# Ledger of designs, part 22: peptides against a protein of PDB entry 3PUK

Target 1, 227 residues: chain A of PDB entry 3PUK
Amino acid sequence: ERGLKSVVWRKIKTAVFDDCRKEGEWKIMLLDEFTTKLLSSCCKMTDLLEEGITVIENIYKNREPVRQMKALYFISPTPKSVDCFLRDFGSKSEKKYKAAYIYFTDFCPDSLFNKIKASCSKSIRRCKEINISFIPQESQVYTLDVPDAFYYCYSPDPSNASRKEVVMEAMAEQIVTVCATLDENPGVRYKSKPLDNASKLAQLVEKKLEDYYKIDEKGLIKGKTQS

## One batch from the design tools (peptide)

Design b1_p15_1_s2 (made by RFdiffusion4, then SolubleMPNN; from b1_p15_1, 6 letters changed)
Fold by OpenDDE base, seed 1:
Structure b1_p15_1_s2 (fold): chain B 227 residues (1-227), chain A 15 residues (1-15)
Amino acid sequence: as target 1 above (227 residues)
Amino acid sequence: EIEFDETSAKYEKLK
C-alpha cells in the first residue's frame, strides 16, 4: 500500500524493530495511548508478529512479571509513560522483564532521561529517540495528537493566549515530523479562517523546518520541495 | 530518510 501509512511503517520497522531484532528472540512490546493509535494506523498484529513481538501490553496497566523475556518499550516521552517504565525496572529485586529496549516517539527531556539513567541504566540495552509524533490516516492525510488543541485554538478568552501558543508550537513540531518522515521541505499552505491561527501555525512550521534541516546529521541544507 | 537525533550521544552512555 502506497502512502503515508506505508512510509510511517517503514520508518518504525527500520528505527525500532530492525534495531533490536535478534534471530529467534521474541519480545513483549509495551505501548502507551499514543503509540497504540500510531501502530493501529499503519500495521496489523500479523506485521508485529513477523517482527518478533509475541504480545502487546498497555504500559499503564498492572502486568505480571515475565522475567525470562526482554521488553520493547515504544512510548512517548511523557512523565506518565516514563513513571510506568520506572516501576517495571526501578527495583533490582523486582524487575518485570529481563531487559528493556526503549524507543521514544520524540525528544526526551533531560529531566526524564536523568531519572531513567539514575535508576534503570543497567537494565536498558538500547535507548533511542525516533521522530514520529503524528497519526497517518490516508496517503495524504494525518492527524495530530495535541491535547486540548481544539479548545485553546478556538477559545475567545484572551486569558488562554499563552496556552494557545504552546499548543501551536506542539502542533508545528508534529507537522515537521511528518515532513522529516517524508523527507520533504515543503512550502507551507493554509486555508484562511476567521481566526489567524492558520497563519501563525504556518510561520511556526516554516521556522521549525529551517531549524531541522540546518542541524541534520549530514550538515546538508535541503532545498524547498514542491509538495 | 532524515533522522533527527539531537541527544544520541547521551543514550550511548547507557551501554
Scores: peptide ipSAE 0.026, ipTM 0.568, DockQ to the pose 0.103
Fold by OpenDDE base, seed 3:
Structure b1_p15_1_s2 (fold): chain B 227 residues (1-227), chain A 15 residues (1-15)
Amino acid sequence: as target 1 above (227 residues)
Amino acid sequence: EIEFDETSAKYEKLK
């Protein structure tokens, strides 16, 4: 059995690189904080070169225009990353690249999507969601990228209750993407702590798994797996 | 790989 890292790489290769591949064409790839960690966890620079990526750039940094080259954006669907993308293509006179292929790691909210569509739709050659919002650590281990998750989940301050819910939802979404990547619909297990955080998260994951498999391409509900 | 028709339709509108 291949480890989680190899599975993630294979998914990225198929969903992103193969999807936008053109013979003899090199692209600049733009990454954000999450996707930098993601790719670093499952591939090498040599792998990216083989996929037609000539250089990797940080989307958050100011970059010099390379107007003759197309750009591959592999980014999270966050306001920060989207705003950086819009800075690259929002002005007709100041496009940094020839065109954009954009791949989101998760579902892009309609508000962000509409903002992109309204400002730079003509510059986009491809836009897709690939549902990889976790970091593989080991063959069977992954980590979630949810800012301040620990703080809000274990905060004794009642004023943080709303933020805790947001964090729980984000974590649940990322766990579901792991299950989807592995083609699993597991029975969710958890270890109880003084707080009911684990139980709440488990319930959210179960609900989201159900919703995910109900609306898959085949319209089939995947039964529970032994994982 | 699992694909969702709803998602695909959403992004095709950019063309």
Scores: peptide ipSAE 0.026, ipTM 0.552, DockQ to the pose 0.098
Fold by OpenDDE base, seed 4:
Structure b1_p15_1_s2 (fold): chain B 227 residues (1-227), chain A 15 residues (1-15)
Amino acid sequence: as target 1 above (227 residues)
Amino acid sequence: EIEFDETSAKYEKLK
């Protein structure tokens, strides 16, 4: 049993905390809604303290400047989270923290990245995209964070077709992040009836898996695993 | 995974 929670934590520790760790340095960590849930699912505050985090703050809330401390932003690549970051560093006179380390839980769209680049590039010491867009619930179970996924996926209203596609895409992306985290390239199986949702999702997952492993860190396509 | 750091060309483009 792999223990998905432990795997996720180890990945975060390696990809985020170890990446920006400096001996004797404490950071403020900024979290959004998703990363709050994510970390809550796989670690304790004591674990974060051990990783050099003095305090965690909600990125959405107004915060007092702590200009002498560096900030670790572990956030989703959403307009809301990015906008909050921009407010923290958008003005030289209004910088809330000494510098920023940004770790996105998923691919950051070019539009958002460019916005960051244009406004806050000088404040950023590190920026990474890590593929953890799921919440581990059990050893082999994870939860997708896709708002209204159920509603749109199973809505008979044709007016929701576009939104359904968006939701499916988001779900597929998050599933792929699980596979990436576990270093797996599974054969996807689905039950087709009564709706084609499973089939569509499967296709999206397969496509994204192929794309991911094609352009992964190794630059090689990983063969199918037994999972 | 995409990485930007002070030593990378990508980071230089970010600056």
Scores: peptide ipSAE 0.021, ipTM 0.544, DockQ to the pose 0.122
Fold by OpenDDE base, seed 2:
Structure b1_p15_1_s2 (fold): chain B 227 residues (1-227), chain A 15 residues (1-15)
Amino acid sequence: as target 1 above (227 residues)
Amino acid sequence: EIEFDETSAKYEKLK
């Protein structure tokens, strides 16, 4: 019944927790708005404890230093989340934790990455992009986390055209993360409506899938799947 | 599954 949730959890466990796990070591995990929702959808606190997480903290809130513990940042690559991270490690006096493991839910823009590199590279033990930007609901259902998507996609106001494109891009990106997580390269299907939103979104998804599934180091490429 | 190649590259750039 909850196959997608299990897949997402397995992906996070492998890509994040197994990657930074050390025997006998506990970490503080920092979450943002999206990753809070994500983990809440696919695991329980007891699951996180088993993965070596002692406590979960909101990255946006003021937190007391725990300088003897390492921190696991599972966050979206946004200016807000990155800025909060930088405040934790930007100066010796402000260093809240012993070291940081950073796992981004999506591609981190070079501008944000360069900010991190310039200010606190010495504090970072791991930095990876795991490409999970959706919320699993049930076995074959997920939700997108794109604020105001409905408003902009269906707005008749031409002044919102630019924002509509941004929203559709974000939606397409999140859909591709689902495909990547499931190891699928589907043919995109959509239902036509009075507006061309579905067609545009489908086109964006197809393009991004093509970009994602490219020839690997062995010269192999994943073809289209049945899903 | 194709692993995102730039992840490793970015990490190396942090060193």
Scores: peptide ipSAE 0.025, ipTM 0.565, DockQ to the pose 0.095

Design b1_p15_1_s3 (made by RFdiffusion4, then SolubleMPNN; from b1_p15_1, 6 letters changed)
Fold by OpenDDE base, seed 4:
Structure b1_p15_1_s3 (fold): chain B 227 residues (1-227), chain A 15 residues (1-15)
Amino acid sequence: as target 1 above (227 residues)
Amino acid sequence: MIEFDESSKKYEELK
């Protein structure tokens, strides 16, 4: 299969499922809102079964313990998702699952990571960031999961300036994950009118791309591609 | 025990 969806699926398969796969072992997979959308966009339940997932559950919902099974958490590094994870493993006596594999879709803030480390480290077999924070829609189209992005970017209200910045940062981060997924370090082009939003976003993307490739898996700075 | 991806500078710093 050709296209962004296929690339994303292959990335997830390699970075997540192959990474934690054990022959004959089934896992419960916990998803949050974003990863539900992400997986829904690029795979089917049958694909997940082939990867050793017996059932998928929403991390936000109350769930019955399945203490004999290991859990695969494929989640965004948000306080909400992390808190749900912590509730699953925070108490030694009330662990919902046998152990946890955690795969974050993006950079996990140190504050959240430290919280996990402090409370649940013994329950975690694997923790990794896979850097996929976008939804593939079409072969060459992706969407960003940034709430109210349009509103804040185009709001004329100066009171929204701070939120606009946050949204721009989030969008830039997700764009970088697209580039990372595609192994691209493109030059960024933008239209300057009527608003400077594109310019600002471009600058953020450029900066984050530089930062990303400085600290990528290879530890090498990748030159600009012709993309 | 948490196994971290050694390829991530962040995780090295957190060890």
Scores: peptide ipSAE 0.023, ipTM 0.573, DockQ to the pose 0.352; fails the geometry check
Fold by OpenDDE base, seed 3:
Structure b1_p15_1_s3 (fold): chain B 227 residues (1-227), chain A 15 residues (1-15)
Amino acid sequence: as target 1 above (227 residues)
Amino acid sequence: MIEFDESSKKYEELK
């Protein structure tokens, strides 16, 4: 039985590295804050070297051009990360790299995708969503990357209700990616007191799980697992 | 040559 870290690494290897691998070719890999944490949790630098990555760079930092090398962007579908990518390829005369392979950790909104398409389509060799938006901590433990989640979930201010909903949706989506990664469709259990946050989150997760497995590549509805 | 994930048709628009 494989731990969560091993499963995550295997998925990344298959979905990202095997997908863009060319024999004898080295790539520069660009990471954001989330994917830096993600890879640090499930692999070593030596593992990345074996997959054809020569250098890892932070997408948020200013970087020197390496125009003869292709770049592998493993990033979150956020405005900040996308904007940094666009700065690398937005100008034909100032491209930092030869070409780009983009792998998003989650669903990329149409607004961001359209922005990329309009500006940098000719520079992109691959673009995929791999649906890994969590950090594995232990064999059966993970953390979510949702900024200010605690604040909005427990804020007594009614003006934060809209933000709370957004946070709940984001958390639910990340939980579903965990289930998808493990190939599980579990029953959801929660403790409802003192607030109804857990109940609301559970309902969102259940709904998203149903939607995910209805549209799965196999076209089959997976029944509930006992996990 | 752009390769696409068949599960995400929207990325075919990059061709």
Scores: peptide ipSAE 0.026, ipTM 0.578, DockQ to the pose 0.187
Fold by OpenDDE base, seed 5:
Structure b1_p15_1_s3 (fold): chain B 227 residues (1-227), chain A 15 residues (1-15)
Amino acid sequence: as target 1 above (227 residues)
Amino acid sequence: MIEFDESSKKYEELK
């Protein structure tokens, strides 16, 4: 049985490392909080070395320039991570690295993308979205990275309704990335009691799955699976 | 030169 961890690693290897690999070239890899957890869950440092990564750095920390090396940014599409990237390449005279390859774990908002394009486009060799926004725990278990999800989903305060909706959307998006990673379009099952959160989330996931699988790589509609 | 994922609808819209 293909464990979720191995599937995630294979997808990252194909979508990220194989995409930017050059023979004999070593890169510095920049990670944020989420991608640190993600890679830690599905690979070892030795695996990364085999993929041409010499050093892993935290994107949030101050780092010394290594101007002769290219950098691989595997980061979430958040303002914080993007801002850190921009600081690395914002000044032509003070670029921390030779060039950048950017791989986002999810859809990058237009505002962030435009900011990158406007300021650092000349330094970027690749910019892609790989749609992995979950942490594999076991063969069939994953966790989501949605801050305060528990609080807003179970808050009895009506004033949190709008925040609850935002959280539910974020959760649904991440669940869809799991399905995409597994190449599955499952029917969504849920327990409706004691709260309707599961039902609401299920509806959001179903809708997003439909949107995602409208057209597959071959231009065909992917049917529902029974997973 | 920057290379974007051609499969992404977003990047198509930004071209």
Scores: peptide ipSAE 0.025, ipTM 0.575, DockQ to the pose 0.345; fails the geometry check
Fold by OpenDDE base, seed 2:
Structure b1_p15_1_s3 (fold): chain B 227 residues (1-227), chain A 15 residues (1-15)
Amino acid sequence: as target 1 above (227 residues)
Amino acid sequence: MIEFDESSKKYEELK
């Protein structure tokens, strides 16, 4: 039984740790709020040590420079996390680490990416999006990390309509990352309630799945799975 | 998992 936690860990191990692994090299890993929760849900500190991580640091906190070590940034593509990264490498005199490996949990907007490129491209050895933006709870259960999702989804205030859409989009994106992680293209099922939230979310997920599983260079497309 | 070609090109530009 492939528990979702084990699948997520395997994905992170392959996409992040194996990707930047060098024999005998230790790295400092920088985490943000989401990736802290993510790793806590699917691994232990001992697992990270085995992957060549010597220290885990919070990207939001002030940190002492360790200029002889490379840093592994496993972070969400948010302005806050990116700004913290930029502060670490923005100036030659203020570089906290030798170099950076950046792995985003989701698509990094061009605006943020361009900021990184303009400021510290020379310090970056690797930059990749791994598309894991959910928290595994158990074998078939995960949670979405969307702030105030409950409030906006169920707010009767029309002024929150735009925010509700943003939240729904974020939720749909995270669900698609689950499907991608599991290598699944499921048919979306939902229960109708007095509110059409479930239907709207389902439509968004279906659309994003279609976008994700486009015809590849070989002309192949992944059909719907049974899940 | 299909990696979008656009993403790969995007990050190659960092070099």
Scores: peptide ipSAE 0.027, ipTM 0.566, DockQ to the pose 0.084

Design b1_p15_2 (made by RFdiffusion4)
Fold by OpenDDE base, seed 1:
Structure b1_p15_2 (fold): chain B 227 residues (1-227), chain A 15 residues (1-15)
Amino acid sequence: as target 1 above (227 residues)
Amino acid sequence: SSLEEKLKELEELNE
């Protein structure tokens, strides 16, 4: 019934939990604002327990050291989340956890990645990007996490045009990650509004889909799926 | 309870 939620959960299970799973080993999982919402949308605490997570913690909060346990960081590639991670492992003498597994929800910029490598590379057992930038609501419904999207997309002020383009680019990227997660290359459809934002967004999505499937290592020209 | 509720409970326990 909830196809998109199941697909997202399956992707997280395969890309994150199965990748770092060790028999008999429990981990502490650290979440940020986005990944808290993401996991809440597609799983239960019982599902996380089955994957070897003993407790979940908010990365932004002060936490007591648990030096005997490894930590699983499932976080967005933001300066705020990365800085919180660096506080946990930046000092050799005062590490909060035994080691870290890091899974980013999207591409981590080189600036952030280099900052991590320079300070705490020896503490990291895994570091991967999984490309999930959306929250599933229903079987065919998802929510985009783009800051100020409503404000800029519906602003009549021409001075916001450049910011509107940045927001639409971010939205298009997230829509492409949905398509990639579903393994679909859909025809883009939109409802015309008084503002031609829907047409512009559709064009950005189409372009990004073309780029994604051209770069896909499997070389399979997947034909347009009629969705 | 949602994962968000569990996080809130943990936050309240650590305050």
Scores: peptide ipSAE 0.016, ipTM 0.489, DockQ to the pose 0.020
Fold by OpenDDE base, seed 2:
Structure b1_p15_2 (fold): chain B 227 residues (1-227), chain A 15 residues (1-15)
Amino acid sequence: as target 1 above (227 residues)
Amino acid sequence: SSLEEKLKELEELNE
């Protein structure tokens, strides 16, 4: 059984690197906080070199222009990451790179997409959503990237109830991306005590899994896997 | 999805 890390790497290789690969062409890859952690968890720098990446840069940092090279943006669909991208291509005279290939780790909201389209459309050669919103740890273990999840899920303050729901929704979405990446529809198991958080999360995951597999054009309602 | 269509349109415009 290939560990979760190898599955994630294979997904990234197929969905990102193979999708934008041109023979003999090197690219600069721009990463944000999440994608830095993601790639660090499932590959080495040597693997990236083999995929035609010459250098990795942090999208949040000030960077020198490399106008002759194309850039591969592997980023989260967040306002911060998108704003950094827009700064790289916002001015015709100040483009940092020759062109951009954008791969989002999750669904990009229409508001962010419209911002990109309005300002930088001519610089974009590819834009795709990959749906990888988790960090693989072990063969069957992953870490969710949900900020302050622990605080909001276990906060006794009723004022945090709305935030708790948002956090649980984000967690459920990330779990679904794991299932989609593994091509599995797992039976959800949970321990509910002492809080109902696990039950609520399980329900959200089940609902999102159902929605995902109903929309999947291949119509293969895969039975629940016992993983 | 509306986004996939938008992405296709964007790619077609840049080809």
Scores: peptide ipSAE 0.027, ipTM 0.625, DockQ to the pose 0.289
Fold by OpenDDE base, seed 4:
Structure b1_p15_2 (fold): chain B 227 residues (1-227), chain A 15 residues (1-15)
Amino acid sequence: as target 1 above (227 residues)
Amino acid sequence: SSLEEKLKELEELNE
């Protein structure tokens, strides 16, 4: 059985690198905080070199233009990452790179997409969403990237209820991405005591799984698997 | 899929 790390790497390789690969072409890869962690968890720099990546740069940092090279953006669909992308391509005269291939780790909201479309569409050669919003730790363990998740989920303050919901939604989405990556439709089990957080999260996951498999690219509703 | 639609839109903009 291949560990989660290997599965994630294979998914990235297929969905990102193979998708934009051109023989003899090197690209600059731009990463954000999440994708840096993600790639660090499942590959080495040598692996990226083999995939035609010459250098990796942090999207949040000021970078010198390399106008002759195409850029591969492997980023989360966040305002921060998108804004950094827009800075790279927003000005026709000051494009940092020759063209962009964008791969989002999750669904890109229409608001962000429209912002990209309005300013940088001509620079984009590819724009895809891949469904990997988690970091593999162990063969069967992953880490969710949800800021302040613990605080809001376990906060006794009722004023945090709305934020708690947002956090749980984000967690549920990331869990679904794991399932999608693993091609699994798990039966959800939880221990609800002493808080209802686990129950609520389970419900969200179940709902999102149902939605995912209904809309699955394969058009197949899979039965529940043991996970 | 929403992705396919987005891709199509981008392609149309680049033509």
Scores: peptide ipSAE 0.024, ipTM 0.626, DockQ to the pose 0.247
Fold by OpenDDE base, seed 3:
Structure b1_p15_2 (fold): chain B 227 residues (1-227), chain A 15 residues (1-15)
Amino acid sequence: as target 1 above (227 residues)
Amino acid sequence: SSLEEKLKELEELNE
């Protein structure tokens, strides 16, 4: 009944918690807006305690230093979240935590990565990208986190054409992360409405799926699955 | 993967 939520939780558990787990060690976990929603959708506080998380903090809030504890950052690769991380470790005298483990929910752009590397490299024990950019709602239902997607996709104003393309690209990327999480390469199906949005999105998804599975280290191009 | 390379770079910087 909760298949997608269970799959997402299992992925986070293996990719994040098991990856940085040390016996007897507790960590503070820092979340942003997206990862707060993500974890709230697929786990309970008791689950996080079992994974060695003692406290959850919002990365955007001003927080008191806990210099003796290591911090686990589970955040989106956005300028806002990265800037908040940099503030926590920017000066030697002002480090809020002992060290940082960083897990991004998606690909971190080189510009952001280089900024982190230049400022805080000595404080970072781990930095990984995981492919989870969606919120599970039901057993087979997910929600995309793309602000203003409806407005730009359905705007009749030609001036929004460039923004519409950016939004569709972001949506396609998030759909691919769902497929990757489920280990599926679906045949994309869509119903054409008066607006060519569904067709364009389907084409973007198909292209990104092909690219993802071609680059997948297992070297096995999985055929299209009928799901 | 580009990610594995980035991770290796970070680990090497902290050694």
Scores: peptide ipSAE 0.026, ipTM 0.626, DockQ to the pose 0.280

